# Ledger of designs, part 132: peptides against a protein of PDB entry 3B8E

Target 1, 230 residues: chain A of PDB entry 3B8E
Amino acid sequence: PFLIFIIANIPLPLGTVTILCIDLGTDMVPAISLAYEQAESDIMKRQPRNPKTDKLVNEQLISMAYGQIGMIQALGGFFTYFVILAENGFLPIHLLGLRVNWDDRWINDVEDSYGQQWTYEQRKIVEFTCHTPFFVTIVVVQWADLVICKTRRNSVFQQGMKNKILIFGLFEETALAAFLSYCPGMGVALRMYPLKPTWWFCAFPYSLLIFVYDEVRKLIIRRRPGGWVE

## One batch from the design tools (peptide; made by RFdiffusion4, then SolubleMPNN)

Design b2_p20_4_s3 (from b2_p20_4, 14 letters changed)
Fold by OpenDDE base, seed 5:
Structure b2_p20_4_s3 (fold): chain B 230 residues (1-230), chain A 20 residues (1-20)
Amino acid sequence: as target 1 above (230 residues)
Amino acid sequence: DEEELKALEEYKKALEIYNK
């Protein structure tokens, strides 16, 4: 996300504190869930024919899969960011290169895509309003990740949501998202202004996409055991 | 930056009141 911000020179979509909250709060439970799944898979696997090579390949494939999921999460966050800015009069094309003027406190007449002038304060309110939904989008997409992480090969529909750790993780992430989004003072403390609850749904298509992607991946693995997707 | 953020929050609240 931060790299795209630098390259496109757009207003900051996600604050540093928000990134830290994601890394420390939301990613921990998925990581633990993955570690348990790997441990269970290693215990249930017959002694790998070649323990060194098979473990390395599996770790690389898992890392690539989660890298792709992370990209989809970022895309979801950016989509929500662009939608909010568009609703406030800033079309995506207009945002390109706008950062310099956007961040300049002495420019109080930055025009949107429709010729409306925005003060520095107004712009920063909209920017900080975008930080919240970006974060929330990531959390909602991570719900799908947590569900996916329960099984490497089996469909979620086959095993169901029996893992208490998964349920706890979903609750923790949701509670954290609600706290950061709606608790008084978070705008000042975290540069995250409150978001309308309806914006939580902007992430759902991306959560579904991740879910479908992983189910297809797992289906391929089941049909072709030993393939490069394992 | 903290003072600026506080001012922005106050401004936001004022705008919300005005837009209601």
Scores: peptide ipSAE 0.022, ipTM 0.608, DockQ to the pose 0.009
Fold by OpenDDE base, seed 2:
Parts: sequence; structure tokens; C-alpha cells
Structure b2_p20_4_s3 (fold): chain B 230 residues (1-230), chain A 20 residues (1-20)
Amino acid sequence: as target 1 above (230 residues)
Amino acid sequence: DEEELKALEEYKKALEIYNK
């Protein structure tokens, strides 16, 4: 997100503090869940595989899958960001290169895509309004990630939600999202303005995408053991 | 930055009132 901000010169979609909250708070539970998944998979894979080669390959494949999921999460966040800005009159194309004028306190007549002029204060309100939905989008997408971390091979429908760690993770992330979104003072402290409840649904398509992706992946693994998609 | 954020919050509140 930050790299895209720099490269595209768009308004900042997510604050640095919020990024830290994601990396240190939200991503920790998925990482733990993945570690447990690996342990379970290693137990199941105890067929006499060449332990060194197979472990390395498996770790690489897991890392690739995680990277892909992370990319989908980022895309989900950006989607939400662009939707909010578009609803406020700023189309994605118009945002390109707008950062310089956007962040200039002395320019109070920045035009949106429809010719409406925005003061600095108005622009910053809209920007900070985007931070919370971006974060919440990541959390909602991570719900799917946590669910898929339960097993590498079995469908979620087969194993259910018996993993206490998974349930705890879902609860913790949801609680954190609610806290950061609605707790008084978070707007000042984290530059995260309160989120309308309706925005929680904006991430659902991406959560579904991750879920479908993983189910398809698992289906392929079951049909083709030892494939590159593991 | 904190003062600016406070000002922005006040402005936001004013806008919310105006938009009601």
C-alpha cells in the first residue's frame, strides 16, 4: 500500500500506524494459525518423503500461497479505498498524481472528477475516512484466510470450525476492528475516522474470492497429490 | 499534527450536522 502511494502519487490509503496495527496485531493470529497448519500437515505427510527436500518445497509453496493471499488482501483494501473516494467524487484516474496538491495545505480548491472544489480540511477528512475501511477490509478478508489456515487438504466443510485457535482469531480480529473503528479518540490517535457498518460488507467479495481460491486449491491437491499448488 | 487532527474532527462534526 505504501509503495503504491509513493509510485502513483495518490492520497494515502492507509496510515503508517494502521499498517503497524495490521502487521503486529492482525497478521499475528493468521501466522500462528499457519504454523499450526504446517504442523498438522507435516504429521499427515509423514510418509517416507525425503524430509529435507519435501519440507523445503512445502515451505516454499506455503509462502507462495500466503503471498498470493496477501496480494488479494491488498487489492481488497484498495478496492474499498477507491470506492469511497469515487463516492466522494474522486475517480481512480483522477487520483493519479493528485498527491502533491492533495497534501498541500495552501491549495483549497482541488477539484474532483466532477469539478467540485475541495478544501484541505475536506480532503483530509475524506482521506482519514478511507483509513478505517481499508483496515476493516483487510480484517474481513483475513477471516477467510484464518478459515483456510485450518487445513491444507481438507475442505472447510469437512473439518468445520473446531479449531479453538481459529475461533479465537476470528473473535480477536473482529474485536480489534470494532475497537479501532468505533472507539472514541481513534480518529485523532490513528487518523481512522469511524466507519459506517455498511462498509464491512465491501470486503465480502474478496473474502469469498479467497475462500473459493483455497477450496479450489485444496480440491486440486486432493486430486493431484504432490502438485505445485500445495 | 494533533492540533490539525482536532480541527479536522471539529470540522467533520460540523459537516455531519450540516448534512443532517
Scores: peptide ipSAE 0.022, ipTM 0.580, DockQ to the pose 0.009
Fold by OpenDDE base, seed 3:
Structure b2_p20_4_s3 (fold): chain B 230 residues (1-230), chain A 20 residues (1-20)
Amino acid sequence: as target 1 above (230 residues)
Amino acid sequence: DEEELKALEEYKKALEIYNK
């Protein structure tokens, strides 16, 4: 998110502190959970035929899969960001290159896509209004990611939710998201203004997309063992 | 920065009150 902010010169979709909260608060516990997840018995019991080549191939395939999921997460967050800004009069095309004027406190007549002038304070309110739903969108999408990462090739429906650590991670992540979204003072501390509860559901289509993607991927792997999608 | 954020929060709260 921050890289896109710099490259595209758009208003900041998510603060750096909030990103740190994601890394430390939402990603850490899940990562631990995945580390302690009993790897699929077939993967762990499968002796590599060639330890060097098979390991490298496997690492590349896993990295690619996580990269794809991460891309979907980012797209989900940015979608929410663009929707909110569009609802406030800023179309996506208009946001490109707008950062310089957007962040300038001395410019109080920045025009939106409809010719409405926005003061610095008004712009910052809209910006900070985007931070919370962006964050929440990422969290909700991560729910799906965490669940699907339990297995490499088996369906989530086949394995179920047996990992208590994963369940704890999901709970902690959700609790953190709720805390950051609704606790008084978070707007000042993290530039995350309170979010309407309805926005939590806006991310669900992306979570579903990840589930569908992973189930399709796993289905392909089961039908074509050793494929590049693995 | 903290003062600016506080001012923005206060302004937001004011807007929320007026828009209710």
Scores: peptide ipSAE 0.021, ipTM 0.588, DockQ to the pose 0.009
Fold by OpenDDE base, seed 4:
Structure b2_p20_4_s3 (fold): chain B 230 residues (1-230), chain A 20 residues (1-20)
Amino acid sequence: as target 1 above (230 residues)
Amino acid sequence: DEEELKALEEYKKALEIYNK
């Protein structure tokens, strides 16, 4: 999120405090849940065949998996961000380079994609309206990502949700998202405005898409061992 | 208008954030 902010000069989609909440509250519990995954998973039960070479390969695979998860989360968050801003009159193309004028408190006539003028206060309202749903979107996407990461080859339907720590992590993330979204004072303290319940579902199509994609991928791997998708 | 009232409440919240 921050890199795209710098490169594209767009309005900030996620505040610093929200980023810290993700890093410390959301990302840590899933990582722990994966570390303590039961030996029934096809990932954790696999012993290295060659300790000298397979260690490096496993480290590369783990780093790639975490990198891909982070990219998917960012894409989901930005999808929600662009939807919110588009509903408020700012199309994605118009946001490019807008940050300088957006953050200038002395400019009260910034135009949206439809020629509507926005005051500084109005712009900050819509900016802060993006923080909460961006965070919630990351949590919803993580539900699918965590379930996907539980197994590399086996279907979720075959493996089931037996990891109690993973389930606890999912509930903790959801509870944190609900707390930050709806607790009084969070809008002022964390610049996270209350979220309409409908926005919880904004990420669901994206989450379902990646879930279906992964199930299809795993099905192909099971039917064609040694394929490029493995 | 309920939409205007909501906009006013959001504006007040933004002002509170801005003034801190």
Scores: peptide ipSAE 0.019, ipTM 0.522, DockQ to the pose 0.009

Design b2_p20_4_s4 (from b2_p20_4, 14 letters changed)
Fold by OpenDDE base, seed 4:
Structure b2_p20_4_s4 (fold): chain B 230 residues (1-230), chain A 20 residues (1-20)
Amino acid sequence: as target 1 above (230 residues)
Amino acid sequence: LEEELKKLEEYKKALERYLA
């Protein structure tokens, strides 16, 4: 998210505190849950054919998979961001290069895509309105990521949801998202304004996309053992 | 904090108008 902010020079989609909440609040429990995840029965039974090459291939594939999933997560967050701004009159094309004027307190006549002028305070309200949905979008997409990370090769349907820590992590992320979104004072403390419940669903297509992508990937791995996708 | 409170109040008023 921050990279696109720098490259596109768009209004800040996520506050620093929100990013910290993602990194500390949503990534720690998943990481712990994965550490306690029981190895797939296939992983435990299969000795690596060549420990050196298989480790390298596995690390590359894991890095590629996580990289791709991370890109989908970012796309989901930015989609939510652009939707909110578009609903408030700022089309994506208009946001390009707008950051400098957006953050200038002395410019109170920033025009949206429809010629409406926005005061600094109005712009900041819209910006802070984007922070919470972006955060929630990331959390919802992370649900799918956590679920798919449980299995390397097997479908989630085959292995099932036996890890109680993973389930707890999902609830914790959701509870944190709800707390940050709806607790009084979070708008002041974290610059996260209350979220309309409808925005929770904005991320669902991306969560589904990640899930489908991973299941297809795993299916390919199962059908082509020893392929480059393993 | 006072500026943020003012923004929050404005947002609250906007939400109230949207919900009415």
Scores: peptide ipSAE 0.015, ipTM 0.465, DockQ to the pose 0.009
Fold by OpenDDE base, seed 5:
Structure b2_p20_4_s4 (fold): chain B 230 residues (1-230), chain A 20 residues (1-20)
Amino acid sequence: as target 1 above (230 residues)
Amino acid sequence: LEEELKKLEEYKKALERYLA
């Protein structure tokens, strides 16, 4: 998020508080839940042919897969951000380079894509309104991540949802997202204004995309053991 | 406390505008 913010010079899509909540609140419990996930039956059976090289290659492939999933998460967040700003009159192309004027508290006539003037207060409300759905999008996409990361090779349908700690993690991150999104005063305290409940569904296509992507990946791995997709 | 109350009122107004 920050790299695109710096390069495109757009209004800030994700606040520091939301980042901290992701790192400390939504990622920690799920990570612990995965540590208690049942070992894949094949991981224990498949000794690496060469313990040094095969282990390193596998770690690199796992890291790359997580990197790709993280990119899809970011894309989902940015999509939600751009849709909200577009609904408020700011088309994506108009946001490029707008940050300087957007953050200037002395400019109260920043024009949107339709010529409407926005005061500093009005545009900051819109900015902070974008922080919440970006965060919520990440949480919804993380649902898919947690589910698919239970296994490296087996389908979610084969492994099932037996880990109660994982289910608790999903509940915890969702409860945190709801609290930050709808608790009175969060807009003032955390710069996270409430989100319309319909925006929770904006992330679902990306969550589904990640799920399908990983299931296809796992299917390929099962059909072609030792492929580069592992 | 008065400043916090004022901020909360502003937030409430902003929320009403957004939900509307």
Scores: peptide ipSAE 0.015, ipTM 0.453, DockQ to the pose 0.009
Fold by OpenDDE base, seed 2:
Structure b2_p20_4_s4 (fold): chain B 230 residues (1-230), chain A 20 residues (1-20)
Amino acid sequence: as target 1 above (230 residues)
Amino acid sequence: LEEELKKLEEYKKALERYLA
């Protein structure tokens, strides 16, 4: 997210404190839960081949999975960010290169895509309004990602939600998201303005798409063992 | 708060460079 912010020179989609909360709070417990689920799944299916080579392959697969999940989360967050800004009059194309003027306190006439002028205070309100939904979007996407990562090959419906650590992780990240979104003072402390309940649903189509995509992927893997999709 | 934010952004940049 921050790299795109720098490269595209767009208004800051996610505050640094919020990013730290994601990386340390919301990503860590789910990551641990996934590590346990993979270990359990691998123990049940793999006769220990050469432990050194299998460990390396597993570590690579885990690293790729976490990297992919992180990219998907970022995409989901940016989707929500662009939706919010578009609803406030800032189309994605107009945001490119706008940061310099956006962050300038002395420029009070920044125009949106429709010619409406925005004061510095108004712009910052909109920016901080994006931070909370971005965070919540990541959490909602994580729900889908955690559920789909439970199995490499089997449908979620076949294996079910047996991992107690995963369930706990989902609860914890959701509770944290609710706390950061609705606790008084978070707007001042974390620059996360209160989230309208409707924004929780903004990520749902994206999460559903990921879920459907992964189920289709798994279905293909089951039908064509050893394919390139694996 | 802006100075703290700037420091946090610099710290984040440093962390991203370290993780990349």
Scores: peptide ipSAE 0.000, ipTM 0.240, DockQ to the pose 0.017
Fold by OpenDDE base, seed 3:
Structure b2_p20_4_s4 (fold): chain B 230 residues (1-230), chain A 20 residues (1-20)
Amino acid sequence: as target 1 above (230 residues)
Amino acid sequence: LEEELKKLEEYKKALERYLA
């Protein structure tokens, strides 16, 4: 998010403090949970045919898959960002290069896509209104990511939700998201203004997309063992 | 609120410097 903010010169979609909350609060416990996930019995039983080449190929494929999931996650966040800004009169095309004027306190007549002039204070309110739902979108998408990361080959329905640490991680990140979204003072302290409860559901299609993507991937792996998708 | 906002911006800048 921050890289796109710099490169595209758009209004900041996600604050640095919020990014830190993701890294420290929402990603760490889930990462630990995955480390304690019992390896699929099928993976443990498969002796590598060629330990050097097969391991490298599998690591590359896994890295690519996680890279793709990360891209979908980012797209989900940016979708929410663009929807909120569009609802406030700023179409996506208009946001490109707008940051310089957006962040200038002396410019109080920045026009939206409809010719409405926005003061600095009004612009910052809209910007900070985007931070919370962007964060929540990431958390909701992470639900799917964490669940699918439990297995490489087996469906989530086959493996089940036996990892208590994973369940705890899901609860912790959700509780943190709720706290940051609705606790009084978070708008001032973290630049995360209160979120309408309906925005939690806006992320669900992307969470579902990741889930479906991974289930399809796993299905392909099961049908074509040793394929390039594995 | 403006003063707290300014402090938060300074904190943000400090964090950005730390992360850089």
Scores: peptide ipSAE 0.007, ipTM 0.278, DockQ to the pose 0.013; fails the geometry check

Design b2_p20_5_s1 (from b2_p20_5, 19 letters changed)
Fold by OpenDDE base, seed 1:
Structure b2_p20_5_s1 (fold): chain B 230 residues (1-230), chain A 20 residues (1-20)
Amino acid sequence: as target 1 above (230 residues)
Amino acid sequence: DEVLEEALKRLKEILEEALK
């Protein structure tokens, strides 16, 4: 998100505080939960044939998989971001290069795609309105990500939800998302304005996409052991 | 700031509970 913000010079879709909340709220508990996850039977049973080469290959493949998942997460967040801004009159193409004027407090006549002028305060409100749903989108996508992280090779349907800590993590991040979205004062404190409940559903297609992606990936790994997708 | 602190405190509590 931050890279696209810099490259495209668009209004900031996700604030630093929300990023921090993602890192602490959505990643830490799951990471702890995964540390206590029972090692997948396939991971434990397969001694690396060549510890040096197989470890490096596996690390690269894992890194690529996580990179791809992260990209899908980012796409989900940006989709939500662009939808919200479009609903407020800012089409995606119009956002390109707008950051400089957007962040300038002295410019109070920034025009949207329809010629409506926006004050600095109004722009910041809509910007901060994007932070919450972006965060929520990440959380919803994380549901799928956390579930798929339980297994390297086996389907989620085979592994099941045995880790109570992981389940707790899913509830925790959801509760945190709800708290940040609906608790009074979050708009001021965290620059996360209240979210319409309907926005929670905008991320579901991306969660499904990640789930399908990982299931397909795992299916390929099961059918073609040692492939580049592993 | 107070709300942030409270949120962080809750997060800490959750983390501590998860570590038990």
Scores: peptide ipSAE 0.000, ipTM 0.251, DockQ to the pose 0.060
Fold by OpenDDE base, seed 2:
Structure b2_p20_5_s1 (fold): chain B 230 residues (1-230), chain A 20 residues (1-20)
Amino acid sequence: as target 1 above (230 residues)
Amino acid sequence: DEVLEEALKRLKEILEEALK
């Protein structure tokens, strides 16, 4: 998200403190939860044929899968960001290169896509309005990510939701999202303004996409063991 | 509420400085 912010010179979609809350608050507990997930029975039964090459391949495959999921999460967040800004008069194309004028407190006549002028305060309200939905979008997408990370090969429906720690992680990240979104003072403290409950649903298409993608991936792995999709 | 807001503001400042 930060790299796209720099490259595209768009208004900041997600604050640094919010990023920290994602990395330390939202991602850490789920990661711990996944560490306690029962290993897939097929993985435990297979002795590594070549410990050096198989470990390297597994690390690469995990890194690629995590990278792909992370990209989808980021895309979901940015989609929500662009929808909110578009609803407030700023189309995505208009946001390109706008950062310099957007962040300048002395410029109070930044025009939106419809020619309406926005003061610095008004722009910052809209910017901070994007932070919370972006965060919530990531959390909702992470629900799907946590569920799919239980297994490498088996469907979620085959393994079920047996890990109580994982379930706790899902509730914890949801509770954190609700706390950051609705607790008084979060707008001032974290630049996260209150979120309309309807925005929780903006991420659901991406969660579904991740779920479908992973189920298809796992289906391919089951049908073609040893393929590059692993 | 004001005390909490101030505490959170300070925490934010500390975190922002740490992330620089």
Scores: peptide ipSAE 0.000, ipTM 0.276, DockQ to the pose 0.038
Fold by OpenDDE base, seed 4:
Structure b2_p20_5_s1 (fold): chain B 230 residues (1-230), chain A 20 residues (1-20)
Amino acid sequence: as target 1 above (230 residues)
Amino acid sequence: DEVLEEALKRLKEILEEALK
């Protein structure tokens, strides 16, 4: 989100506080939970690692976690961001290059896509309104991400949900999202305004997309072992 | 900053009421 903010010069879609909540709250416990996941049946049947040739961290796992899945997460977040801003009169194309004027407190007549003028205070309210939905979108997408990352080849339906720590992590991040979204004072304290319940569902298509994508990928791997998608 | 904080407070109140 921050890279796009710099490159496209758009209003900041995700604040520092929400980033910290993701990094420290929603990512840590789930990431640790994966270390305690039961080994995939086919992985356990593999030959032991060669410590002289094998890297400690599998590049394929890194590419899945931080490449493709990360892009889908970002797309989900940005979709939510653009929808919220569009509902407030700022179409995506109009946001390009708007950051300089958006963040200038001395400019109180920034026009939206429909010619409505926005004060600095009004703009910041809309900006901060995006934080909570963006965060929730990330959490909902992470549900799918965490579930698929516990296996390399086996379907989620085959491996099942055996890791109690993973399940706990899913509930923890969801509870945190609910707390930050609905607890009184969070809007003022963390600039994470209350979230309409409907916004929880905006991320579901992306979560489903991740599940479908990963299941198809795993199906291909099972049918064609040693493929480039493994 | 003070004006912004007040506006944010008001918005919070409105949103909290809308979520009840």
Scores: peptide ipSAE 0.000, ipTM 0.297, DockQ to the pose 0.027; fails the geometry check
Fold by OpenDDE base, seed 3:
Structure b2_p20_5_s1 (fold): chain B 230 residues (1-230), chain A 20 residues (1-20)
Amino acid sequence: as target 1 above (230 residues)
Amino acid sequence: DEVLEEALKRLKEILEEALK
């Protein structure tokens, strides 16, 4: 998120401290839970091959899983960010290159996509309004991502929710999200304004879409091994 | 999977370069 902020010169979508909370607080336990996930039934049935090649395959699988999670999370977060800014009059195209004027406290007439002028204070309120929903979106997306990453080929319905560490991780990240969203002082400490309860549901369609997409992907892989979907 | 692996590798490289 911060890299995109710098590269695209858009308003800051998520604070650095909040990013650290995601990395250390929400991602660590889920990552550990995936390490303790039971191997797929089809992997267990495969005879051990060369230990050197098998380690490489496992490292690649882990790297792909974490990389996919990170990309999907970023996409979900930015989706929510753009929705909130669009609802406040800033269309995505208008945000490109806007950072310099956005962060300048002496410019109080930054125009939105509809020609409305925004003061510095108003812009910062909108910016900080994006932080909490962005964070919550990451957590909600993680619910689906963690579940789908339990298996490479098997459906979630086939493997089930047997990993207690995964369940604990989901609970922990949800509790942290609730704490950061609703605890007094988080607006000052983390630049995260209180979240309207309705925004918890903003990520649900996206989470559902990625879940359905992954199940369809896995179904295709099972029916057509070696296809382009791999 | 191979396409995704390559895409992830490229993304990692871009991120590493951007963080330097």
Scores: peptide ipSAE 0.000, ipTM 0.215, DockQ to the pose 0.022; fails the geometry check

